# Ledger of designs, part 38: peptides against a protein of PDB entry 6GMG

Target 1, 331 residues: chain A of PDB entry 6GMG
Amino acid sequence: DSDDRVTPPAEPLDRMPDPYRPSYGRAETVVNNYIRKWQQVYSHRDGRKQQMTEEQREWLSYGCVGVTWVNSGQYPTNRLAFASFDEDRFKNELKNGRPRSGETRAEFEGRVAKESFDEEKGFQRAREVASVMNRALENAHDESAYLDNLKKELANGNDALRNEDARSPFYSALRNTPSFKERNGGNHDPSRMKAVIYSKHFWSGQDRSSSADKRKYGDPDAFRPAPGTGLVDMSRDRNIPRSPTSPGEGFVNFDYGWFGAQTEADADKTVWTHGNHYHAPNGSLGAMHVYESKFRNWSEGYSDFDRGAYVITFIPKSWNTAPDKVKQGWP

## One batch from the design tools (peptide; aimed at target 1 L285)

Design b2_p11_6_s2 (made by RFdiffusion4, then SolubleMPNN)
Fold by OpenDDE base, seed 1:
Structure b2_p11_6_s2 (fold): chain B 331 residues (1-331), chain A 11 residues (1-11)
Amino acid sequence: as target 1 above (331 residues)
Amino acid sequence: PPPPPRNLPPP
């Protein structure tokens, strides 16, 4: 029950975290201990440690989305999302492949579509775009200068994003970021901001007007990236979970993982921070735990989801929630 | 792996 959610208590600013524990190749800890780590490592504003505020602790308590929320400074809007889909693989497997024993045609098509997404290439595309944006931000002191720089960078790279409409999420993302407008944030100065990345896993079969089979096994045509740009239209993602395929089966609505702005070139060595559920220490779910996973464990996802998107947003450079290097666990 | 998360929608 959502009513069981509790805001974790404040932790003293100088309290060091307890050691994380290994859990299936990831580092795991209770939410209170993550707050301690966050205050020591990620809390800095203009180089000074900050205690996690009550508001931030409340955001964090929402679970996996709470980790992205507290580190990005806003609830995820998911408007600027990227993925990679292998159309040739999809068509070839549909034509030449066969359903497994006991697999329906709809289940086969849904599985083939899921397997035709490349999480690593999707992540790489988002990183590429974030790098272009960061170059455009670096010397821009107003939004017009940023947009001009961005268009020039895209033209130089012959990137299909140069053809996007001026009102697209791609060009409007910065001005729609609350922290960009804040006096102690960007203060309307693009050069004070940087691009950051998080990921969302979700279900494709969310259209209630579609067949029951699509809701159970996936919609092969839903949430595909646009050719050339890699942009995913996320407007139809309403956090609707997969429909049960058997009695008693239940699926969850989404999973979020925070990457930030790590500079590690090897995708497999990047660290993704996420939560298991909302914080309910007195409820059936129990206390929230935070995981720090390598890309392999993050990108594998769950059977609950058949789509992954890599989303770009912005934070002030004065925040340390997205450092160049992230260390897994503690110490 | 740990079970998939049960997260709350935005307030």
Scores: peptide ipSAE 0.264, ipTM 0.904, DockQ to the pose 0.375
OpenDDE base, seeds 2, 3, 4, 5: peptide ipSAE 0.196, 0.254, 0.248, 0.195; ipTM 0.859, 0.897, 0.890, 0.859

Design b2_p11_6_s3 (made by RFdiffusion4, then SolubleMPNN; from b2_p11_6, 3 letters changed)
Fold by OpenDDE base, seed 5:
Parts: C-alpha cells; sequence; structure tokens
Structure b2_p11_6_s3 (fold): chain B 331 residues (1-331), chain A 11 residues (1-11)
C-alpha cells in the first residue's frame, strides 16, 4: 500500500489557493491546494514566505501525521502527552451499567472506558501546561534557566508536574527538540521557542500478548493519564490498529490533528488541521485531502480509535506554522 | 462523516 504514495509537486510561491469546500462542518481541500494555503499563511520564517520544500512535501504526503510533521518540523514522538479520565464515571458505569443488546462484556467495558475520557478536559490540560512552559521559556537564554523557571511556575501553581524527575518527558522535551538546537531555529536559546499542541487518536488494544477481546474491543486499563499530572505513557503505542471483529473489516492505525498555538479561549472555536490518508493520486485511495475542523468534529474521532492524547512539542517563534489565529478554509 | 484516514509511519 505504501508503494502508491507520491510526493505532491511543488507549488509556485505566489500561487493563491482555490476556495475550500464545506464538508460535514469542516473545510476540505486537496493536498496540493493546502500547500498553496500553507505557503501563503503558515510558511513564514522570520516574516518571509517560503516555498514548501521537497522534504516538507514528502513529510506531508504521509497523511494526517504529515500535517503535524510539516508544521512541527519533526515526526511526532508523542512523549509529552496529556489526557483526562474520569475514574469515578468509569467505575460507576461498570457497576451500574449494562451491556447493550448484542454487546459482549468486553465490548461494554471497552466502550465505557472510551466514554470515560474527556477530550475537552484533556485539551485544556495540555493548554494549561503549554502556557506554563511558554512563561518559563520567556527570557530564558539557556536550558538551565528554562528549567528553573519551569520549576518555579509549577511550585507557584502547586502543580503535580513539579514532582517529575529531570529525565521525564516533561523536563526533557525541549532538549530533545531538533529545532531547538538548530542555528536557524532556537540556537539553544529557550526564549526563541514556543510550546505547541497536536492531538493523536489511536487504539488502546495494541498488546499482541493480550486477549483477542482487548485487541477487538479495547483495553480499558491502557493509556490512562497519571493522576494529578494528566501525563499519558505513550511508550506502548506502536501504531497498531484495532483488530477486526468480522471478516474483511479493517481499521486505520492513527489520526493526527494540528492545533499549534491558537489563543482562542473557547475550545469549540479552535481549528484542527488533519489529513484523510497518504497521497496516492494514482492509487485506489486517491489524492490526499486536508481538513480544517472545529474541535467538535476533530474530537469526535472514529470507531477505529478509543484513545485521544494531546501532545506538547516546541517550534521556533520565527515559524508561522502555529499562529495565534487560524481561519478555516479559503478565502 | 469525513473519510477515514489511512496514514503511514515514516520509513
Amino acid sequence: as target 1 above (331 residues)
Amino acid sequence: SAPLPRNLPPP
């Protein structure tokens, strides 16, 4: 299937996008037209528009992950991930709820676990942490200063993240960001960087050594956030899709949505950019399409996935891939 | 709903 993937051609820097089309409350366009929009709106480095490079177009061609990849500057590592899980709701529903007609016990438990995650609260937690990080980055000219600032901010807010060790993804995230070390990026100066957010939808039942039921209907105990911090251990996420429940059924491996650093306070008004599949214009899947969705349409997800995580990474402030305001569609 | 994504990991 990967053999059908094609890198979209270069678009002239000054080529304006065609209008997007509405699609189930989203703005939709073909990948080539997204490249045009990206060059006009998001490509700016130090205030100057840039043509999307061949490498960036190659990244983009991988589908939804490609949108996050091209805008964040690196393939998602998902190390600093947040979610919100209502343990009381989960326990109460398991105790007092009943399987639906035709629903197995395993299916019921998987569904209840999925429904016990709160996407909005997970997103809000990530935004809160990103805000703290951004304050810590400000006026910090070396990593030590950043870390000191971060600890102070967390202490002031009595945040449980203050108890994370120096090797945790939380404290090591900046250090592990390639663009932080690049001369034309952060140049090892934290004050040149900003925190950004993307989201990943994936399947919980990825353990091949687990029961078939968990692989088919979800693992209720997998990928839960740690109490207090909201951190999700993503180490067991290997992009394994849900197992088929019937012959011929197939599920998708993951979905990624790019948020960046929007300042819109109302979560429902935030815009998420994502792709439908890898670019295969001559294959059965066809050309890649890019969607700009409001949070409601993004967070709804698909039956292919029972987990959502909101991940923090960093980009240089000189990049315009994460503007304060994002507008759906074109014009 | 929008078509389901089929995405590839990096090589």
Scores: peptide ipSAE 0.079, ipTM 0.815, DockQ to the pose 0.401
OpenDDE base, seeds 1, 2, 3, 4: peptide ipSAE 0.060, 0.072, 0.069, 0.064; ipTM 0.797, 0.805, 0.804, 0.801

Design b2_p11_6_s4 (made by RFdiffusion4, then SolubleMPNN; from b2_p11_6, 3 letters changed)
Fold by OpenDDE base, seed 3:
Structure b2_p11_6_s4 (fold): chain B 331 residues (1-331), chain A 11 residues (1-11)
Amino acid sequence: as target 1 above (331 residues)
Amino acid sequence: SAPPPLNLPPP
């Protein structure tokens, strides 16, 4: 019950975290202890450590999305999303493959579609684009300069994103970022901003007008990336969970993982921060836990989801919520 | 594996 959500209490600024616990190859801790770590490691603005505000603690309390929210400074809009889909594999498996024993045709098609996404390539595409954006930001002191730089970078790389409309999420993402406009943020200066990445897992079969089979087993045609660009139209993502296939079965609406701006070249060594559920210490769900997972653990996902997207947003360079290096756990 | 999260939409 959403009414059981509680804002975690404030933690003293100088309180050190307790050691994290290993959990399924991840580093795990309770949300209050994550706040302690966050204050020590990620809270810095203009080089000064900050206590997590009540507002930030409230954002964090929303669960996995709260981790992304507190670190990005805004609730995820998911407008600039990337993925990788192997169309040839999908077509080949549909043509030549067969349903498993007991698997319906719809279930088979949904599974084949899910398996045709490549999480690693999707992540790499987002990193590539973020890198291009960061180069475009570096010497741009107004939005026009940023856009010009971006177009030049894309042209030099012969990137299909150069053909996107000026009003596309790709070109409008910076101007639509609240922290870009804030006086203590970007102050309308692109060079004060940097691109960051988070990931969302969600269900493809969200169209209520579609067949029950698509809602239960996935919509094979939904949320595919555009060829060449890798852009995913997220406009139809309404946080609707997978439909139950049996009585009593229930699925979760989404999962969010925060990557930020890590420079680790090996995807398998990158760290993703996420939460298990909203904070309900007095409710049935209990206290929120925060996980720091390697990419393998993050990208594995759950049966609740058949899509993964890697989303680019922006934060001020003065924030330390997206450092070059992230270490799992504590110490 | 860890259980999937139950997360809330924005207020």
Scores: peptide ipSAE 0.091, ipTM 0.820, DockQ to the pose 0.386
OpenDDE base, seeds 1, 2, 4, 5: peptide ipSAE 0.040, 0.057, 0.043, 0.039; ipTM 0.767, 0.770, 0.771, 0.760; seed 2 fails the geometry check

Design b2_p11_7 (made by RFdiffusion4)
Pose (drawn by RFdiffusion4):
Structure b2_p11_7 (pose): chain A 331 residues (1-331), chain P 11 residues (1-11)
Amino acid sequence: as target 1 above (331 residues)
Amino acid sequence: SPAPELTTARS
């Protein structure tokens, strides 16, 4: 009867996954089967396949956060985040639009703020920034050389990110990556690391001391990207879900999607990996399923979340959890 | 650091 979280059992390294295919842009498989796929195409350490460890299987079993947790080796901090927001559209649609049939002004403002974000440009911005970071760390063998290389390209590119504080989440992103300092990971050598991207969907109205309207309909001033840099201050994100509008209405607090470092230029052809909930086959929610969605399917989101952030972190180059290509389903 | 949380379902 227990809807307790259970860890999926170990899968032998030779066990191949059951076949599955995408339908209308999304593919799904039970977590036990995804572990088999992950071991075949994502588990490589210096080209050697590996079994998903007991610890990794435990992390994965937590739901949507599990895929990102496993692939990055760290519970997501969301410290370095980017998004796109059309300020002019937001200001114009507020002073020119009107609430629809059955909206409070708070609900109208919350929706307009939501629709003013552009997740394609937000992902695109994280893409170009991650590329600058990767070029900066290519031949840099200490952090100082990495930061010098990073600032040089940002200044020459007239990127407002050059003026970020030395201790900001941007410039400290590499040094604050645990695997960067690990002897078996980056070993304090930026050339052994790689920038990767994942996404977080979440709710804007997370201030418990704010009005109920913002908790139910959103805070338009919350989690907006800074101009020029596109950085999103994620420090006030506390994993608080959207408040219900009527009794019995339940909302999920967040969703994580793993992109990695795919080379596909078409943002709509990129694949994003995420789970539906924690693993509980003997319980109410059932077994965890891993979803592999095209970008538009992922960025469609849900009413639970009115905010999207595209996050940059680092993993060692020796890993294979962020390959150049990601294929939906199996084979 | 953030404490881990389970992903659950909506109702």

Design b2_p11_7_s1 (made by RFdiffusion4, then SolubleMPNN; from b2_p11_7, 7 letters changed)
Fold by OpenDDE base, seed 2:
Structure b2_p11_7_s1 (fold): chain B 331 residues (1-331), chain A 11 residues (1-11)
Amino acid sequence: as target 1 above (331 residues)
Amino acid sequence: SEQPQLTGKST
C-alpha cells in the first residue's frame, strides 16, 4: 500500500556511508546509506557538497523511479526513448520457431518479441544520440544555436533523426527540462547542460482494449523503435503492469535504472543505480534498498517486463549526479 | 499507484 511510504530522515552532510553489501553480483544498501553516499559523491553543486533536501529525500522514497528522479532532478517523462529491435529475427523466429510445450501462441509471440529486442544496441543508440546532443550543447548559448548545431551534427552523420519534427521529443527535450530554465541550473544556456541517460523497464501489453492474451503475455507489436531513428513512442505507456496469468500472481508496474553520463566505453562495465520499491520501513515491503548493478544485471530485468527503453534527458553540468565514472558500492 | 512495488527479486 502506497500509504505506507515514508520519507527517509536527513543524514548529516559529513556522515560517511557504511559498506555496501554484495547481492547477486551487484552492490546493495539501504536507502539511508545511499543518501550518505549520494551526499559524499553525487550531491555536489558547483563543486560543493550538498545535503539531500527533504524534497529530494521524498522523491527518492518512491523507489526505483525515485533514484532516477533525485539524480535527474525531475520525475521521468520518458519522452525521448530509444531501443533496438531485430525485425528479421522476429520474423524468422515466428516463421520457423515453434511454441514450447504448453506455450500458447500468444505466449510464444510475446516471448519471441521480447527476445528480439537488443538491450545493448538500444543502450548504444542512446549513448550515440547523447553524444551528438552534447556536441550540439557545447558552444550553444541559446536554444536556437543548440538546435542549429544539432541539425548540423545529424546531417553530418546522415542520421534519420534529422527528419524529426521540431516539436518531437528529440528537439523539444531540452526546452522541456525544468533545470534548463532554472537560474541555478542551465539558466537558459544550453552550454551549461549535458545529456544523461536512464532506462525504464515496463510491460508492452498495456492496451485495455486489446486481447487478454496480449495483456498476459505481451503485445508483440507494441513499443517497437522506429526504423532508422530508434525512437520509441512511449505515449501509450501508462505504467500498467502485466496481467496475471494465474490466480494470485501479481506483477509490478515498472523499473528505472540511472546511468547518467558515464564515459566507460564497455557497456558491460557501466553501473546502473536503481531501487527495489518505495520506502516503507514500517510496512510489509520494508525499507527501500538501492542497488548498483552492472549493465548485465540491469538489462536482464524481470519477468514483469518485456520492454526496455533507454531515455535521454538533461541536467546542469554543475550537478555531480552524472559523473564520468561511477564506482560500484562503497568504499 | 505510480510507485514501484518491486519485491527485491534477484536475477
Scores: peptide ipSAE 0.040, ipTM 0.782, DockQ to the pose 0.226
OpenDDE base, seeds 1, 3, 4, 5: peptide ipSAE 0.035, 0.035, 0.036, 0.038; ipTM 0.747, 0.744, 0.750, 0.766; seeds 1, 3, 5 fail the geometry check

Design b2_p11_7_s2 (made by RFdiffusion4, then SolubleMPNN; from b2_p11_7, 5 letters changed)
Fold by OpenDDE base, seed 4:
Structure b2_p11_7_s2 (fold): chain B 331 residues (1-331), chain A 11 residues (1-11)
Amino acid sequence: as target 1 above (331 residues)
Amino acid sequence: SEQPQLTGASS
């Protein structure tokens, strides 16, 4: 129950983290220890360490979404989302494949759809777009200059995103970023901002007007990327979890993973930071834990989810929440 | 905002 959520206490600015614990190929620690690491590594504003504020600690306490929240500076809106879906694989498998023993038709179709998404290609698309956006930001001192640069970059690359409407999430994302407008943030100067990436895992079968089978086993047609652009319409994502397929079964609503702006070219070596649940040290769920996972561990996801999206947002360059290199664990 | 309830292992 969300009523058990507690804001972690403040940590001294100079307190060093305890060593992380390896768990299932990832580095794990309790939330307070992550705060210590965050203050040493990610807290810097204009090169100076900062104590995580009470507000930031409160954001963090919300769990996996809290990690993305505190590092991006805003609650995820998920409007600029990318994925990769193999339409040919999907069609061929539906045509030539068959349900497994004991698998219903709906379960089969849902599984085939899930397996037709390529997490790595989705991630690479987001990185590609973020790179284009960063080039457009580099010397732009107002939004108009940024948009002009962006259009030029897209035209040079013959990218289908050049055909998006001016009011689309793609072109409006920067102006809709609170930190862009803040005096100590972007101060309305695009060149002070950089693109960053996080990922969301969620359930496709969220439409309450659809069949029970889609809610249980997934909606094969939901949340597919648009051809050419890779954009996913996230407007119908209402954080509704998968419906139980058996008595006593329960699923969670979403998972968020923070990537930031790592420059590691090998996707398998990138580090994704996420949390297990909201912080409830005195409740049944217990204390929040933070994980730093390699891409393999992150992209595997859970049976709770059949969709993954890679989302672009922006943070001020003066923040160190998205460094070029992220070291897994501590020390 | 809604709060997740995940585990360190697959569900």
Scores: peptide ipSAE 0.037, ipTM 0.768, DockQ to the pose 0.223
OpenDDE base, seeds 1, 2, 3, 5: peptide ipSAE 0.037, 0.037, 0.031, 0.037; ipTM 0.763, 0.763, 0.723, 0.759

Design b2_p11_7_s3 (made by RFdiffusion4, then SolubleMPNN; from b2_p11_7, 7 letters changed)
Fold by OpenDDE base, seed 2:
Structure b2_p11_7_s3 (fold): chain B 331 residues (1-331), chain A 11 residues (1-11)
Amino acid sequence: as target 1 above (331 residues)
Amino acid sequence: MEEPQLTTKAT
């Protein structure tokens, strides 16, 4: 399917980006120009500007997931994911609401479930947890110290995450981060790492053993956050797209948005970086484009997806792929 | 196995 994917060529280290262009409230550019911006703004390792390597360019060519990949340093595993779901709203709407004209019951339930997720609250939960993790990291020089700090922080806040198993994604996330173990990364020192956030949009109806209706219209019960923690079990997410409801219809497998570690308190002012598809300049899809969207633009998603998760991972503090402030577009 | 993004619909 992606046989026509091409790795973008290298850009000179000092090549300045062309201006981004507006696109429906977001800033947009072609992938090669994003590489230029990335090298100028995000490429710094220990304060030194770096050319995007061939490997990184290859990662980037994967599309939206490539944007997250190149900035996080690893292909997303999505294990530590958060969301917010209004159970009361869901139940009330199912009870008191009714299908729209021509809407099937399954379609109605799927829609109501989708609408019962609160993207902003999900994002805020992830930011809250990331902050706790960062406090636990700051003076911890081994994983044991990090985990102890984390437990203390959670206890102080009476956070339900304190009850998670030691093997849970929450506690194992750091040790499972490749850059944590790298000599030029964390070097097994938690205090050299920081928590970062990205988001994934995906389809709930991925269970091939379930009804066709769920695959077409969503599974109302799938990928809900656990009460108290907000954790989403992502184990059943296999990048299976929504099933067509009509002949010739096709849906995208996923969408990823990179947030990093922005300190902007207003969610609506945060910037999310994502791509439109894998890079195929000589194919039907064309060249990959990169978008820098405000939260509103990102969180709206597409009809291809009925779930959004906000995922925490880690990068070395020496990387500048997750700066405190992200500027939309160029310059 | 790493999977690439299929085309997203432009708004």
Scores: peptide ipSAE 0.374, ipTM 0.876, DockQ to the pose 0.422
OpenDDE base, seeds 1, 3, 4, 5: peptide ipSAE 0.036, 0.364, 0.361, 0.373; ipTM 0.741, 0.867, 0.867, 0.878

Design b2_p11_7_s4 (made by RFdiffusion4, then SolubleMPNN; from b2_p11_7, 7 letters changed)
Fold by OpenDDE base, seed 5:
Structure b2_p11_7_s4 (fold): chain B 331 residues (1-331), chain A 11 residues (1-11)
Amino acid sequence: as target 1 above (331 residues)
Amino acid sequence: MEEPQLTGGPS
């Protein structure tokens, strides 16, 4: 924890947000104003508006991860992650392409690998799986029923996920969700839960035993999805940032974007909520800002990252942190 | 816990 991190103060429950402002095609506001919007729009439990608690405000103060944390109810574990990688494109570009002027071979390979990931297809895969899970949850009143339903759904769709081990993150995700076990959450009833999605951007070159070039320009072979399932092994993601390529250069460790359970069929019209950094109003970084970005703006990412994963977790249906429709900005 | 330090837009 940073010494200059501050927990945002409480906002009155009925305080309305100030208007958001446009920023790079997205809506932007300061963290305290997001708390106001959150209380008006996303805070509802069993249909009743709630004030963001001190604990939730503390979670939020951690920045982009804090946005996902407060809305999902738990710190991201990233165990059930999906992506899409075009192997044919990757091989073709490596074979027929050339490094740009001033670009090293390692830089070229890292760039080609990054460009071979399809963010939209990765997102669509996660949505597909979330839909299957939601159907399996719908009338299941115990975990056994949920798992049986899930297996049947996967078999009917001839989905490769049907071959996953019972102990895999795919099948164990629900039982490992704290809110599923809470009396005021799922209360061990799968039908009270729903699947939700968030995204993480991170660096592929995290292996300290690898070459400096991989740490600087990316590891083309790291964090690729498994064929058929689209699952990404996230076990080696240790939040290690990209290595500097020049003196004085620095990169950040990750970015998180919250999608939830929007039903908008057009990916380009979906809204992603994320923060810039931890809240330090009296520090060098300044106050935390929250962004509501369209998919294009979110998926563009930063040069700090060369991987994007779309992660599934679960929240109680009684929470309104993942509504069917998300409106960008305010009003 | 890790804390991100990002800019307000893509780079």
Scores: peptide ipSAE 0.045, ipTM 0.791, DockQ to the pose 0.208
OpenDDE base, seeds 1, 2, 3, 4: peptide ipSAE 0.041, 0.042, 0.044, 0.039; ipTM 0.779, 0.781, 0.788, 0.770

Design b2_p11_8 (made by RFdiffusion4)
Pose (drawn by RFdiffusion4):
Structure b2_p11_8 (pose): chain A 331 residues (1-331), chain P 11 residues (1-11)
Amino acid sequence: as target 1 above (331 residues)
Amino acid sequence: SDSYMTKPHYS
């Protein structure tokens, strides 16, 4: 009867996954089966396949956060985040539009702020920034050389990110990555690391001391990207869900999607990996399922979330959790 | 941790 979280059992390294295919842009499989796929195509350490460890299986069983947790080796901090927001569209649609049939002004403002974000450009911005970071760390064998290389290209590219504080989440992203300091990971050598990207969907109205309207309909001024850099201050994100509008209405507080470092130029052809909920086959929600969605399917989101952030972190190059290509389903 | 689990929230 218990809807307790259980850890999926160990899968032998030779066990192949059951086949599955995408339908209308998304593919899903039970977590036990995804572990088999993950061990075949994502588990490589210096080209050697590995069994998903007990710890990794535990992390994965937590739901959507589990895929990103496993692939990055760290519970997601969301410290370095990017998004795109059309300020002109937002200001114009506020002073020219009107609430629709059955909207409070707070609901109208909350929706307009939501629709003003552009998740394609937001992902595109994180893409170009991660590329700059990877070029900066290619031949840099200490952090100082990495930071010099990073600032040099940003200045020459006239990127406002060059003026970020030395201790900002941007410039400190590499040094604050645990696997960067580990002797078996980056070993303080930026050339042994790689920038990767995952996404977080979340709610904007997370201030418990704010009006109920913002908790129910969103805070338009919250989690907007800074101009020029596109950085999103995630420090006030506390994993607080959208408040219900009527009794019985439940919302999920966040969603994580793993992109990795795919080389596909078509943002619409990129695959994003995420789970539906924690693993509980003997309980109410049932077993965890891992979803592999095209970008548009992922960025469609839900009414639970009115904000999207595209996050950059680092993993060692020796890993294979962020390959150049990601295929939906199996084979 | 329970707070890490992906699930709906109710009042």

Design b2_p11_8_s1 (made by RFdiffusion4, then SolubleMPNN; from b2_p11_8, 7 letters changed)
Fold by OpenDDE base, seed 2:
Structure b2_p11_8_s1 (fold): chain B 331 residues (1-331), chain A 11 residues (1-11)
Amino acid sequence: as target 1 above (331 residues)
Amino acid sequence: PDSLLQRPVYE
């Protein structure tokens, strides 16, 4: 399975991409062509175009997570995650709704829980928090100054995040970012960093000690955001896919979408970059394809997943992997 | 490890 993963070959630095193809309202291309685009558009460090390194190409070959990996500089840890859940809707539907024909009670509850999440509001919350963080970063030249600024910003907005523990992923996220500490990255200077966003779709029913029904149809109580903050405890996410309900059925373990730091105010016009599977050009899966999707295409997700989280991390401002504007496709 | 690789999306 994983043995057939192949690292895409290097692409010449000046090689231009071939045109992307439309696919379900999104732009699609093979991974090698994405590397070409990446080198032309996103590879810049301090304004200088860079060839994607062998290490970066290897990261990318992991699939959708590889797209986030190469653009964020680290494998996603998913510690600072946000979502939006409509508790009233959930309770109301459970009380007044009923299972569909042929739907089990567990399936009904799982579906209702899934439908009670709002991807757009979750994304909006993450953008709001990222904005606060970016303001806190702007004039901070050490971590202490950053944290002080952050607390002040939160106080001004009466944000519940101000009550988070100092050890919370919210406050520790910057210091735990490798690129922050790198000489050619942040160099321990918060003002050289910016907040960026990616999203993860995953399955709620991952607890092996829970009922089989929850593993098959979802755990209605799992991975809900905390009231006020919107924070999701991702500690129990172990990349376990949905359990099959019939012989031969299989589900995807996760899906990652890279947003970065786009400034487009309309969520529906934002572009999300993701992949279909790990790169196996000589295997049954075939070559990895990369998609640049509008938010509606990304947030739609698949039946493989019943949770979506929007995660904040940081990259150096000198990187161009998270530009203000992302153009879908090529040219 | 396999857990770090994206498996194919089934449509």
Scores: peptide ipSAE 0.257, ipTM 0.844, DockQ to the pose 0.434
OpenDDE base, seeds 1, 3, 4, 5: peptide ipSAE 0.244, 0.188, 0.209, 0.237; ipTM 0.838, 0.762, 0.844, 0.841

